# Peptides against a protein of PDB entry 3WG5, part 103

Target 1, 218 residues: chain A of PDB entry 3WG5
Amino acid sequence: LAKNIVYVAQIKGQITSYTYDQFDRYITIAEQDNAEAIIIELDTPGGRADAMMNIVQRIQQSKIPVIIYVYPPGASAASAGTYIALGSHLIAMAPGTSIGACRPILGYSQNGSIIEAPPKITNYFIAYIKSLAQESGRNATIAEEFITKDLSLTPEEALKYGVIEVVARDINELLKKSNGMKTKIPVNGRYVTLNFTNVEVRYLAPSFKDKLISYITD
Target 2, 218 residues: chain A of PDB entry 3WG5 as posed
Amino acid sequence: LAKNIVYVAQIKGQITSYTYDQFDRYITIAEQDNAEAIIIELDTPGGRADAMMNIVQRIQQSKIPVIIYVYPPGASAASAGTYIALGSHLIAMAPGTSIGACRPILGYSQNGSIIEAPPAITNYFIAYIKSLAQESGRNATIAEEFITKDLSLTPEEALKYGVIEVVARDINELLKKSNGMKTKIPVNGRYVTLNFTNVEVRYLAPSFKDKLISYITD

## One batch from the design tools (peptide; made by RFdiffusion4, then SolubleMPNN)

Design b2_p15_3_s2 (from b2_p15_3, 9 letters changed)
Fold by OpenDDE base, seed 4:
Structure b2_p15_3_s2 (fold): chain B 218 residues (1-218), chain C 218 residues (1-218), chain A 15 residues (1-15)
Amino acid sequence: as target 1 above (218 residues)
Amino acid sequence: as target 1 above (218 residues)
Amino acid sequence: MVVGIEPISFEVVER
């Protein structure tokens, strides 16, 4: 039987293969404990497309609901973070956070200028992000504009436009507001109604390796 | 007046923004000293497309010839390394090295599987790599096959096919063989004939930062 | 997002 446990973990920084490892570790622990859900407190400026796609896939393969929570205030789910959020079972944002700015780039020049992705790449990611939005019943038009207009949204805008599901100041408010919501994508082939009544919150800390990598990549 | 100085520096490991910084630093030093050329001993399995493109651009903007030397034996100019080589003024390879395998990927899955790039991305890089080959008077058909067939070549094959200009066992042999060759792309708008008669070889060491980054990324 | 070219040395700090 699923325990009335909700895991909370933090993922901060650039999205890399190490970030995938963190997601995998955190979700696996929560799965093993048959948690009601895991909340990932996400703060990322973006990162690698491959890692992003892997993370999305890992979330989609999760045996439990994975909630992406853009937290704390001042955090963002920018670029790759937006894709991850759109690929998740539920998106929440804290006030003062942002989501969007998803235009793919080949990288940055030495002068800090963006090396633009060719239209072909842009179009690929437009299709991809729209697919994520559509699959999750979220606003695919806005998802496209995250790329085409490099749009960034406030939590309130994102909620209004149907990009996210919850605005919450903290974990307690998130649990309260998301209680009774259905996952936006299925878990094990079924849409799940979240039950956060009388739940224990368990925090997962980054591993030593995670800390080191974060330090090196920051 | 250009000094009869040839700089030699090593770039090893993944192609990242830090690799760009290395290229920039090395080339800048050689430029400042009005060197006859700089030889970059390259050993890379590949890396980031953005960094690669920046490096290519930096090479193309060089005030001096930049020679990419796939060295030592056992080294490779794989993936991003091939693009860099094709974007350079002269390519040399040591026996037992390789060049090619340029198929773009989105990354690797957790199981080590390649996440394939969409056809649109593949086609972009096909066009790009062919352009580099054509601009340098190198074999554009083979350059395309570096992607479409994920082709890798030995130095002898690469030389035979007109992908590279020199096979050399060491710096001395490289200097000897490349003496009198014209750059495959222009330097300051002119194709330059390399003059390696009575040259001083100066080795540039990685900075402390370069060493640290290499250690962290390895 | 950044696109890689093979072999994208994913800085997989595979330890």
Scores: peptide ipSAE 0.029, ipTM 0.582, DockQ to the pose 0.151; fails the geometry check
Fold by OpenDDE base, seed 5:
Structure b2_p15_3_s2 (fold): chain B 218 residues (1-218), chain C 218 residues (1-218), chain A 15 residues (1-15)
Amino acid sequence: as target 1 above (218 residues)
Amino acid sequence: as target 1 above (218 residues)
Amino acid sequence: MVVGIEPISFEVVER
């Protein structure tokens, strides 16, 4: 019996246009192979709003379920990473990770201080993040507070409050716990029930281009 | 004899994640109808680097030719807009438009002054813009100077120097002049010869969402 | 989250 394939790929660092390209490439590979799902191991402090929104859109256009997994311990889905997670089909977190801190900023001043976004921008992203939460059946109140209070949550808190679906120590535990779960948003117009009973895990490595860009942006 | 369809859509304003969504939507519609091409009437002062790079990638993934048309007179493909143009299958400009001024910046300070990008970032985008020019058989030296000299060109100059392919006053002249031209980059792995001898022009309007976002960002 | 100008943006040319 041919095993269902689950792809796993890592995205680490700032969310940029290059990060979008990574998401697009990884998801495309998994789509072409008709994978059961792709798991994106995410560790990000945040990044660009535009890249974030494009990534969310790309995830939502996926022909297969995209699972965001905040991994390993010590990782975060901070700022832009939270939006990406909330826009995905399923969110998991490893123990010792965090999610949240989503206040939009204009950037950093020369002295390293944050340049705050004007209220108009802040309000836009409040509406946006709430929309992502609502569309996925996740906690929209907490989503708003990720901005208004710059709230950060542990995996246990995030699960408790209905921000995420799974707390898992590793990929094996994630697959086990998520087996039989329905996606939080549609895949090609349908909510999909995940089938991880007889799967082959395939890891995708970053391309040479991905490595080069990471080196340039780090 | 069924007319070939050419779509025309407008993208105006800052290049952002929302602009990406517009490009994606417009191109997708045209792809679904197996259009001969889509013309994007572009007027932009620039915007975000990440959105720009995503747009370039989306154009390059198109199943049909994407023509960037700097239009109307007074419009520009400035900064990020130049990159988008250089990443496309064909570039046209209306008289009285401009292209160039591609120096990357970190943003604007509170006093409105430009925060310059560090050399590492500048050098990255020099390499990137030169790559776009080279891949499309356009003038890579001028592409570099768009950054190093913050160079801006008229349509006539841009044509003369091999940055663009067409100067046209309107869509009709554009179609006439571009008929029989080969795309400057591949479409699905092949250089396509444009056929505009018997075409129907269809205009796409911005979606309600596009209008709303434009209103919020403006 | 960086909205527009960070970490990298392009200059807006005001005509």
Scores: peptide ipSAE 0.028, ipTM 0.243, DockQ to the pose 0.258; fails the geometry check
Fold by OpenDDE base, seed 3:
Parts: C-alpha cells; sequence; structure tokens
Structure b2_p15_3_s2 (fold): chain B 218 residues (1-218), chain C 218 residues (1-218), chain A 15 residues (1-15)
C-alpha cells in the first residue's frame, strides 16, 4: 500500500507576493502527489496584506490539509503570519515561538516609527481576523485582541485560549499529536480527519528563485 | 565660477522600500554636491503606500529641488507615482506619458481582481492627496478625482488643469522651460527660483543593488 | 500589513 506522504517546507521572512508563489508551489506539489498533508514551517515578522489574503485564499482552496507550524524555537507567526495561521487547517507552534501582534499599519516612517492605519482599516482587519477565527472554530475574542491590544501569545497561551491546536517540539511530535484531529476548516468542502499513521515525511527545498529572493531580502 | 550642476537619475518600476533607498541615495548625492537640482526620470505603475509616503517625506526634506520628470514617452506616474510627483518641487511630463489613477487598494487577488480598500482608507488618501496638491499650489480638485474617478491625464491636460508645471520632450527642454520657475514647495523653508543657466548635467547610474533588484522585479 | 495604491501592487519585499 502506497505510504501516506506528508510534505514539509519552510517559509521564512516577510510575507510578499514571492511568499505567495512559495505557498502555491509547495501546496501544488503536495496536491499533485495526493499527500495526506503539507506542513509549512513558518517564521515571519509579517508583511503585505494583499499577499497575506492571497495566501489565505490559496490555503483555503487547497485540496489537501495545510498545517502551519511556527518553527523553529525563536520563530514567530507575527502580523500577517497570524492571519495565515488562522486561515489554515491546523496550527501548531513549537515551544519558544510566538503568535499575534496583528495591528494593521500603513508602514514605517524613515525614523522607524509606525504609520498608523486609519480606524476604518483597523476595523476592516478586525472583522477579517475575527472571520478567520470564527470559520476555523478558534478564539475570535483573542483574534480581535491581536489587533486591539497588539497581543502576542506563547504557544501554551495560544493553546489554552483555543487559538492553536498543537504545541510540538518537532515534526515527529506534531504528527503524533495531530493524528486523528479534524481540520479546523474544510478541505474541498469537508472536514478531514488527519491520518498520520505510517507516513513518509518529504522535505521540499526552496527553488533557485526562492533562494535568490531570500538572499536579497534577508 | 563652479558650474551649477543638475543631476539626472532614473527610477523605474514599482514603488517599494528599495525605491525609497534609490531616492535617498540619489538625492543625497545631489545634496552633497550642492546641485542646483536633481531630476528624477520617473516611470512607475505604482506600489506601496508606506514607501510612497516615505519618499514624499524624503523629497520634502531635500536640501535641493527635486524635479519629478515622467519620462520617457510611454512612461507613467501612476498611483503612488502621482503622490510622489505631487509631493515634489516641480513636476514635468514628456509628451506621451500619463499621470493619475490613485485609488487605494488592498491589493490584487489571485484572479487579478482588485481587493478594494475600505471607504475609510479611500477617504484617508483623498485627504492626503488633496493636502499634497494644496501644499504645492496644484489642483486639489483634480487630485481628489485621481481617486474618486480614477482619473488619468495626459501631460497637456495635467498642465492645463494645473496639476503639473512643465511639458518637455527631453532634459534640455525641461531645463529651458523650468528655468526661472519657483519651486511649488519650499526647499529648507524657502521657495527657490530655479537657475538652469550654464548648468552641467550629470547622470547618476543605478547601484549594483539597484540593478539586482530591478532584475528580480522586472 | 501594507496598503497598496492602484493600479499595481506587485510582489515587492517590504523592509
Amino acid sequence: as target 1 above (218 residues)
Amino acid sequence: as target 1 above (218 residues)
Amino acid sequence: MVVGIEPISFEVVER
């Protein structure tokens, strides 16, 4: 019997349209191979709202479960990363990671100060982030507070408050703990029970383009 | 007597934080040499609001006049480019160029459709663009319509309506026509009369980093 | 999160 495959890929850095291309490529590969799931090891300080929304949509359109794994220790799913996580089929975090800080901004001034978004933009993203939380059965109150209080949470807090589903130290523990869990959003219109019994883990490497962009932006 | 120097540099493509770096570098070089002015040949379809606002601020803080020249024929100062132009000391356009189309958006969806900005964001940028126009003594009504009607203008229309100051086919004609004009905003708190009599034109080349980023983004 | 202005918000890396 063909071994169930789980793909693992890393997405690190700012959320941009190039990040969308990475998500799309990785998910497409996993879809083509009819993988049981793909785990995206995410480490991001945030990025663009448009790219974020496109990534969320791409995840929601995935033919396979997409698990966002905030990894390694020291990583964050900050700002746009939180939205992406909340839009995914399952969220995991490693100990020593963080999630939250989702206040929308227009950007940073030359002196490093934040250019605040108009209240109406803030309200738009409050509605958006709450929608993601509600759709996924996650804590919509905390989702709002990620903006209104610029709240950041530890994995343990996030788990406790029902923001995330799994705290795991590594891929093996993640697979073990998430085995038998239902996706928090539908896959092709159906909630899927994850089956990680006898899975083969396949790691995806960045493309040459991915490496080049990372080299320039890091 | 040391010849008055006018610097000319090209900025092409999307408005990003890297574009800010280009503006900053070019203006700094011209400032250090106590240039009479710097002309930025601008060709942009738009870009990021934060980068745009930072660029506008950098221009407004310039120790020398910054002339935005929409060039060559076929170029545009669209979206963010219009804001940058309106924030500058003088705007020129070549025949066959365009300016306008300034409606803020959150981005583009995967299918290429526009993700509309909330009305409050639109209103913020209406106020912002009108402020730039008013501060520079340019047509604030048309500035608003660049958003509300997604208006784009020819150089001749833009000149007629008082959006820009010069229509010029090349650098020589630009220098000739703008000679004796006052800057539309202050330079170090003072409106400056441009003096392009007996000027030496110096062209600035893109840095290696500029070339690399252009290669990736074009 | 960054807001773009029409017509083009392309793939640019924000610092």
Scores: peptide ipSAE 0.031, ipTM 0.482, DockQ to the pose 0.169; fails the geometry check
Fold by OpenDDE base, seed 1:
Structure b2_p15_3_s2 (fold): chain B 218 residues (1-218), chain C 218 residues (1-218), chain A 15 residues (1-15)
Amino acid sequence: as target 1 above (218 residues)
Amino acid sequence: as target 1 above (218 residues)
Amino acid sequence: MVVGIEPISFEVVER
């Protein structure tokens, strides 16, 4: 039986294989406790494509709604973070955050210049990001422009254009605003109406390993 | 004035941006001390293409010879490690090590399956690895096969086919065998004859950060 | 385990 519990966890930094492990751990804990949802407070400048794709798949396989919350103010769901958000059950952003800038690159040269991805890769991720948007009923045109124009949006713009679902200042406002919303993708094959009435919020702390990796990669 | 000093440092694990920092730090220390050469004991299963390319460039910009030594027994210069080796001034391998398997991939899926790189990327790295081999006077055909056939070689095979320059059991044997050899690429625009007569060997220890990262990524 | 050369990275937005 589902508990009136919402888990909140933070993921900060670059999207890597370790970030996948964090997502997997956090979602698994929330699944095991039959949480109403898990909110992932996301602050990422981007990261690895493979890790991103795996994270998206893990979210899509979740037994509970996974809400991506770009938080706190000053945070971003940039690059890989945007894909992850678009693959989630609900996207929220705090004021003063950003989303977008999804152009794939091979990396950075020694001089800090971008090593451009070949057109075939760019086209692949255009198709991929559009699919995520379309599947979630979000703006696929803007999703494409996140790549083709390297577009970044404010929360207000993202909401206006139908990229995200909620602008919220904090967890309490997020829960209030998202209460009664349907997930943008299915949970276990069904669209779920979020019920955040009289919920207990449980914060998951980063593991020691999470803290250590963050320290090393930050 | 050049000192009769050879630095030895170990780089183990995946090739990442941190690995670049290790290479840069180690080479810089050896450059500052006007070492005769630095030997990098390399044990890597591979890693990131951007980091690899940056490492190759850093080696090529070195003011002193950079010798890649696949060591200890059981170690490999796999994937990205092979590119790094081919970009270096001299390659040595210990018995029981391997080199090759250079097929580029986009990463691993959740099920552990390889995400294949598009042909354009594969072709790019074929051209790249061939250029490294050609520039260093090493076997460009075998270098290509490291990708096209995902070929791996023993030290004896690699030596036989002109991929590497030395097979050595330890640092002492390496110094002995490589004494009088010319670098396979220029150092400051000139091919250098290695002089390891009466050299002092100085071991560089991993920084605390290096140890921590290795612990996390291993 | 041979780790592939090309993890495609997405552009990191420098803050």
Scores: peptide ipSAE 0.028, ipTM 0.468, DockQ to the pose 0.772; fails the geometry check

Design b2_p15_3_s3 (from b2_p15_3, 8 letters changed)
Fold by OpenDDE base, seed 4:
Structure b2_p15_3_s3 (fold): chain B 218 residues (1-218), chain C 218 residues (1-218), chain A 15 residues (1-15)
Amino acid sequence: as target 1 above (218 residues)
Amino acid sequence: as target 1 above (218 residues)
Amino acid sequence: MVVGIEPISFKTVKR
């Protein structure tokens, strides 16, 4: 019986155009092999809004379920990472991780202070993040507050508030808990029930390019 | 006689993952219509190295010639923009534009000072930019000096040194001057002779998303 | 650390 394959890949660091490439590559590999799903172990302090939006779009266009797993303990899906998570087919978090803090900024001033986004931009991202939450059946109020209050949540809080679907300590527990769950957004127009009963886990390593850019950007 | 189509699109501002999306969208449109070429009017102070590298890759994978046109007067292909230009099928500059200043930086410190890239990163980009120049038959020495000396060139200097191929005041002059030129890198494995004798110019407008992100990032 | 080639980096940062 051909074992269902679950791919696992790590994306760590700032969300950039390169991060998009990583997502695209990883998802493409998993699509090519008709994987049951891909789990992206995500640890990010945030990054570029543009890259984030493209990543979300790429996830939503995936032919397979994309699970965002905030991992390992100590990791965060902060800022852009939260948007990505909210745009994904399933969100999991490890204990000791965080999600939220989504207030858009224009960047850092010469003195290192945050340049605040104008209200127009902030409002755009409020609408955007709410849309992601609503489309995925997640808590849109909290999603908004990730921006308006710069709220950060623990996994337990996020689960409680209906922001995420799974709290899991490791990949095995994640697979166990998410087995039989429906994706929070459709895959090719259909909500998919995840089947992790007899799966082979395949880890995808970063490409040489990925390693190089990660080294450059971190 | 079906007029050959030349698409023209503008990319302005920081090079980001969104900029990649813009390039990808614009090139894809032009590919779908089997355009003779696409001209990207580029005005950028620089941006993300990762996004830049992806853009270069996307250009090199294009099924049609991608012409980078530093335009309008006063515009620059600075930093990441230079890499993109050097990775393209043809570089044009308008009078009063600039190219160069390619020294990698890690970012800005809290006090707004530039955080210098470590030698390893700098050397990587030296090798990279030289490769782009060499592959395109452009001046690799000057390309290196764009980093090592943070050199910026006028269009006239850039043309003189063999960094670019065309100085043109507008799209019409660009088409006229580049007509019959061979691409500096291959299109689908072949160096293409540009045919701009009887072309229809089609301008591609930024998408709503493009406008929004541009507003956010500028 | 994100390598910018003279970019203004727009980040959503964790406070």
Scores: peptide ipSAE 0.023, ipTM 0.250, DockQ to the pose 0.192; fails the geometry check
Fold by OpenDDE base, seed 2:
Structure b2_p15_3_s3 (fold): chain B 218 residues (1-218), chain C 218 residues (1-218), chain A 15 residues (1-15)
Amino acid sequence: as target 1 above (218 residues)
Amino acid sequence: as target 1 above (218 residues)
Amino acid sequence: MVVGIEPISFKTVKR
């Protein structure tokens, strides 16, 4: 029987292979404890596409709902963060946060200029992000525009356009508002109705390694 | 006699030497027409420190008030953008925008990791950003924290902490709210009271070159 | 030495 436990963990900074390890660790802990869900407080400017895709897969393989919460105010789910959010079971945003700007690039030149991705790569990620949106019942047109227009949205806009599910100021409000919602993607092949009545919130602290890498990558 | 004209121009993307050229061009046009002010709609993830410092100097040398407006919703004056804002005659932000995250870096490694700036460089920019804040009568403590804590603020927080002067949804509201405000730094050695009664708003379109470079750097 | 004051625009780089 699922315990009335919700885990909350923070992931901040660039999306890298280490970020994958963080996601994996946090989700695994929550799975082992048969949590009702895990909330990932996400604040990322983006990162590597490979790591992002692996993270999305890890979320999709989760035995419990993974909620991406763009938090705190001022945070963003930018670029890779948007993909991760769109691949998750539920998206929430705090007021004053943003989501979008998903255009793929090859990197930055030595002079700081963007190295543009070839059309083939751009088109690949357009298809990919649209797929994530479609599979999660979110706005695929806007998902495409996150790339084609480098669109960034406020929480209110994202909610209005059907990109996200919840605007919440804090964890308590998030739990309250998301209670009774169905996951936007399946958990173990089934859409799950979230039950956040009488839940215990457990915060996962970053590991020492997490702190060290965050320090290096921040 | 100053014409009741306000120019509005957009600067989007990374701060580079070309961004300096854009600032210079736009401000020069507004100066030549004896505009009451120029509003720069700024949306930047940051960029080069050298270009940033040059832009700040160009703003400080302006014969007219330069208003940095973080716009549209979802935009940011991040990193270099914060320095530019703090060096300007007035800062406005639209709802859903952000300012901050000013820690200097040497760049990104091939693996996407941040190359940390040595303490000497970090300390230099702490002093620099604090100077900008102090000279403009803005919160120097927060300015420092933009670096030391990689702090990012919402418009409401930034206003509350005395980092910015105006929260405005659009140009019209900006003009209305900023009317009668004094510039936070001198214009030609004098603090100027903004007069936005019966102003003509003129939008400056990006040049072809601006579009091309924006395309390359975006 | 380009001192970047970047918000690290982590644009999705496909490896």
Scores: peptide ipSAE 0.034, ipTM 0.293, DockQ to the pose 0.209; fails the geometry check
Fold by OpenDDE base, seed 3:
Structure b2_p15_3_s3 (fold): chain B 218 residues (1-218), chain C 218 residues (1-218), chain A 15 residues (1-15)
Amino acid sequence: as target 1 above (218 residues)
Amino acid sequence: as target 1 above (218 residues)
Amino acid sequence: MVVGIEPISFKTVKR
């Protein structure tokens, strides 16, 4: 019985156009192999909103479940990372990780102060993040508060409030806990029940290009 | 019976990308030798959050217990140092040391005044520090207050409030008092009971590069 | 002007 493949890849750092390329590449590989799912280990402080929105779209267009896993401990799905997570088929977090702080900003001034987004932009992203939460059956009130209160949550809080689905220490625990869970958004128009009973885990390494860009942007 | 090795290294000064390299090098050496633990004598006023978070991750990924020891008397695990400590397997403090003052800042103005972090950032780190405390079974309320009240504690207070595990005057007392204690976070997915009954203490010296950078940045 | 959910550049330094 052909082992169901689960791909695991890491995306770390700022969300940029390059990060989109990473998501696209990893998801495409997993799609081509008809994987049961791909798990993206995400650690991001945030990034560009345009790239984020493109990533969300790419995830939602995936032919296979895309699981966002905030991992390892100490990692975060901050800002753009929260949007990406809320746009995914399942969210997991490791103990010691965080999610939230989603208020849009225009950037930083030369002195390092935040340039606040105007109400127009803030309201846009409130609507956007609430939409992602609602579509995924997640807590839209908290999603809004990620912006309006710049709220950040622990994994336990996020689970309790219905923002995420799983708290897991590692991939094995994630697979175990998520086995039998339905995706929070459709895959090819259908909610999929994850089957991780007999899976082969395949790790996708960053390409040389991925490594180079990560090196340059850090 | 091969003596259990305990490595001891010092990290002093600001937390930077270089400090990450020091942690990584020291932990790697100890891992390679399958040490019972590594004790990092930490004296830091704080530093960069990004480097701090990377250090926490490196500690939490360690194959051996990493003990943060605020030492010698007069030292502090201030700001970033507190996060690092809370992310470690065991925290010890010498008498006359301090821990806390974890409120994030954007930096200093030209006149030396603090540029406060916006609520977005503050809330992010509140969640982060609480997560570290919770995962390590330490006092998450006090962890939050390290930020919200800019609280600093003595070793005795920190011990009393369940922020740290040991108050010890020196390495020998630390080993004695921590012998038989369980790590506050897992090592390779397992809580480890520290065994310091027959240990050889090995001190790791800073590399030439370490000395040079420390010299330049001081 | 690119709307950034910019990375949180944080410094934690002793006050």
Scores: peptide ipSAE 0.024, ipTM 0.277, DockQ to the pose 0.159; fails the geometry check
Fold by OpenDDE base, seed 5:
Structure b2_p15_3_s3 (fold): chain B 218 residues (1-218), chain C 218 residues (1-218), chain A 15 residues (1-15)
Amino acid sequence: as target 1 above (218 residues)
Amino acid sequence: as target 1 above (218 residues)
Amino acid sequence: MVVGIEPISFKTVKR
């Protein structure tokens, strides 16, 4: 019996247009091979809002389930990473990771202080993040508080509050726990039940370009 | 029986004079073919007020119904996009999209901070957006608050408050839900009942020029 | 004077 394929790829660092290209490439590969799913190991402190929104769209347009996995321990789906996670088909977190802190900012001053976003921007992203949560059946109140209170959650808290679906120590535990779960948003218009009973795990390596850009932006 | 034609086109990015040209081209094509309607899939963060006002006029002068559809998930009809939507014959939104945040600004400073518009300009656009809402039978109080509170809404909120007419996941659901609805503003002096029972959907591709400008402005 | 109803460019908080 032909094994179902699950792809695993890593995206680390700031969310930029290059991060979008990584998501697009990884998902496209998995789509072309009719994979059961792709797991994106995400570790990001945040980044650009425009890139983030494009990434969310790309995930939602995927022909296969996209699982965001905040991994390894010590990683975060901070700021932009939280939006990306909330826009995905399933969210998992490893112990010792975090999610949240989503208040938009205009940038940093020369002294390192935050330049606050005007209410226009803040309110826009409140609506946006609430919409992502509502669409995925996740906790919209907490999603709002990721902005209004700059809230950050542990995996256990995030699970408890209905922000994420899985806490897992590694890929094997993630596959085991998520087997038989329905996606939180549709794939091609339908909620898909994940089948991880007989899967081959394939790791996607970053391209040379991905490595170079990561090196420059870090 | 000759199928009624519904055109679908996409407008993405900043609202500019080029965006006006896109609207004009798309609507003109649909008018020439006596289409039942044209659906414009809109994803915009905003743009120029002058271009926005011209687009609203062009929509209101259309010989056929113009449906603004905030699509795909993750898209927005932000700022100028809200005015455009409020000026149209029907507004639909996909889950995960947003509408609002309409406070006029003069631009951004070098540090990325917003340069606020003077009260005269703000008051002008309050009157303008209220007029659009009133003419279309949509919630004028909320329309004002899109400016005064920089309010942004989810599709569900926008529907609940009477700002939009349809929440739909895709074109098929939009056609199904909007079938038999009356336009919110007149077409050639009459409120038209939409007939989407036996329709052919035709997609209009962006011109080469449209693609190039989108690439440059993004 | 062109009144901009401009795109929201925001950076999310880098930790």
Scores: peptide ipSAE 0.071, ipTM 0.283, DockQ to the pose 0.171; fails the geometry check

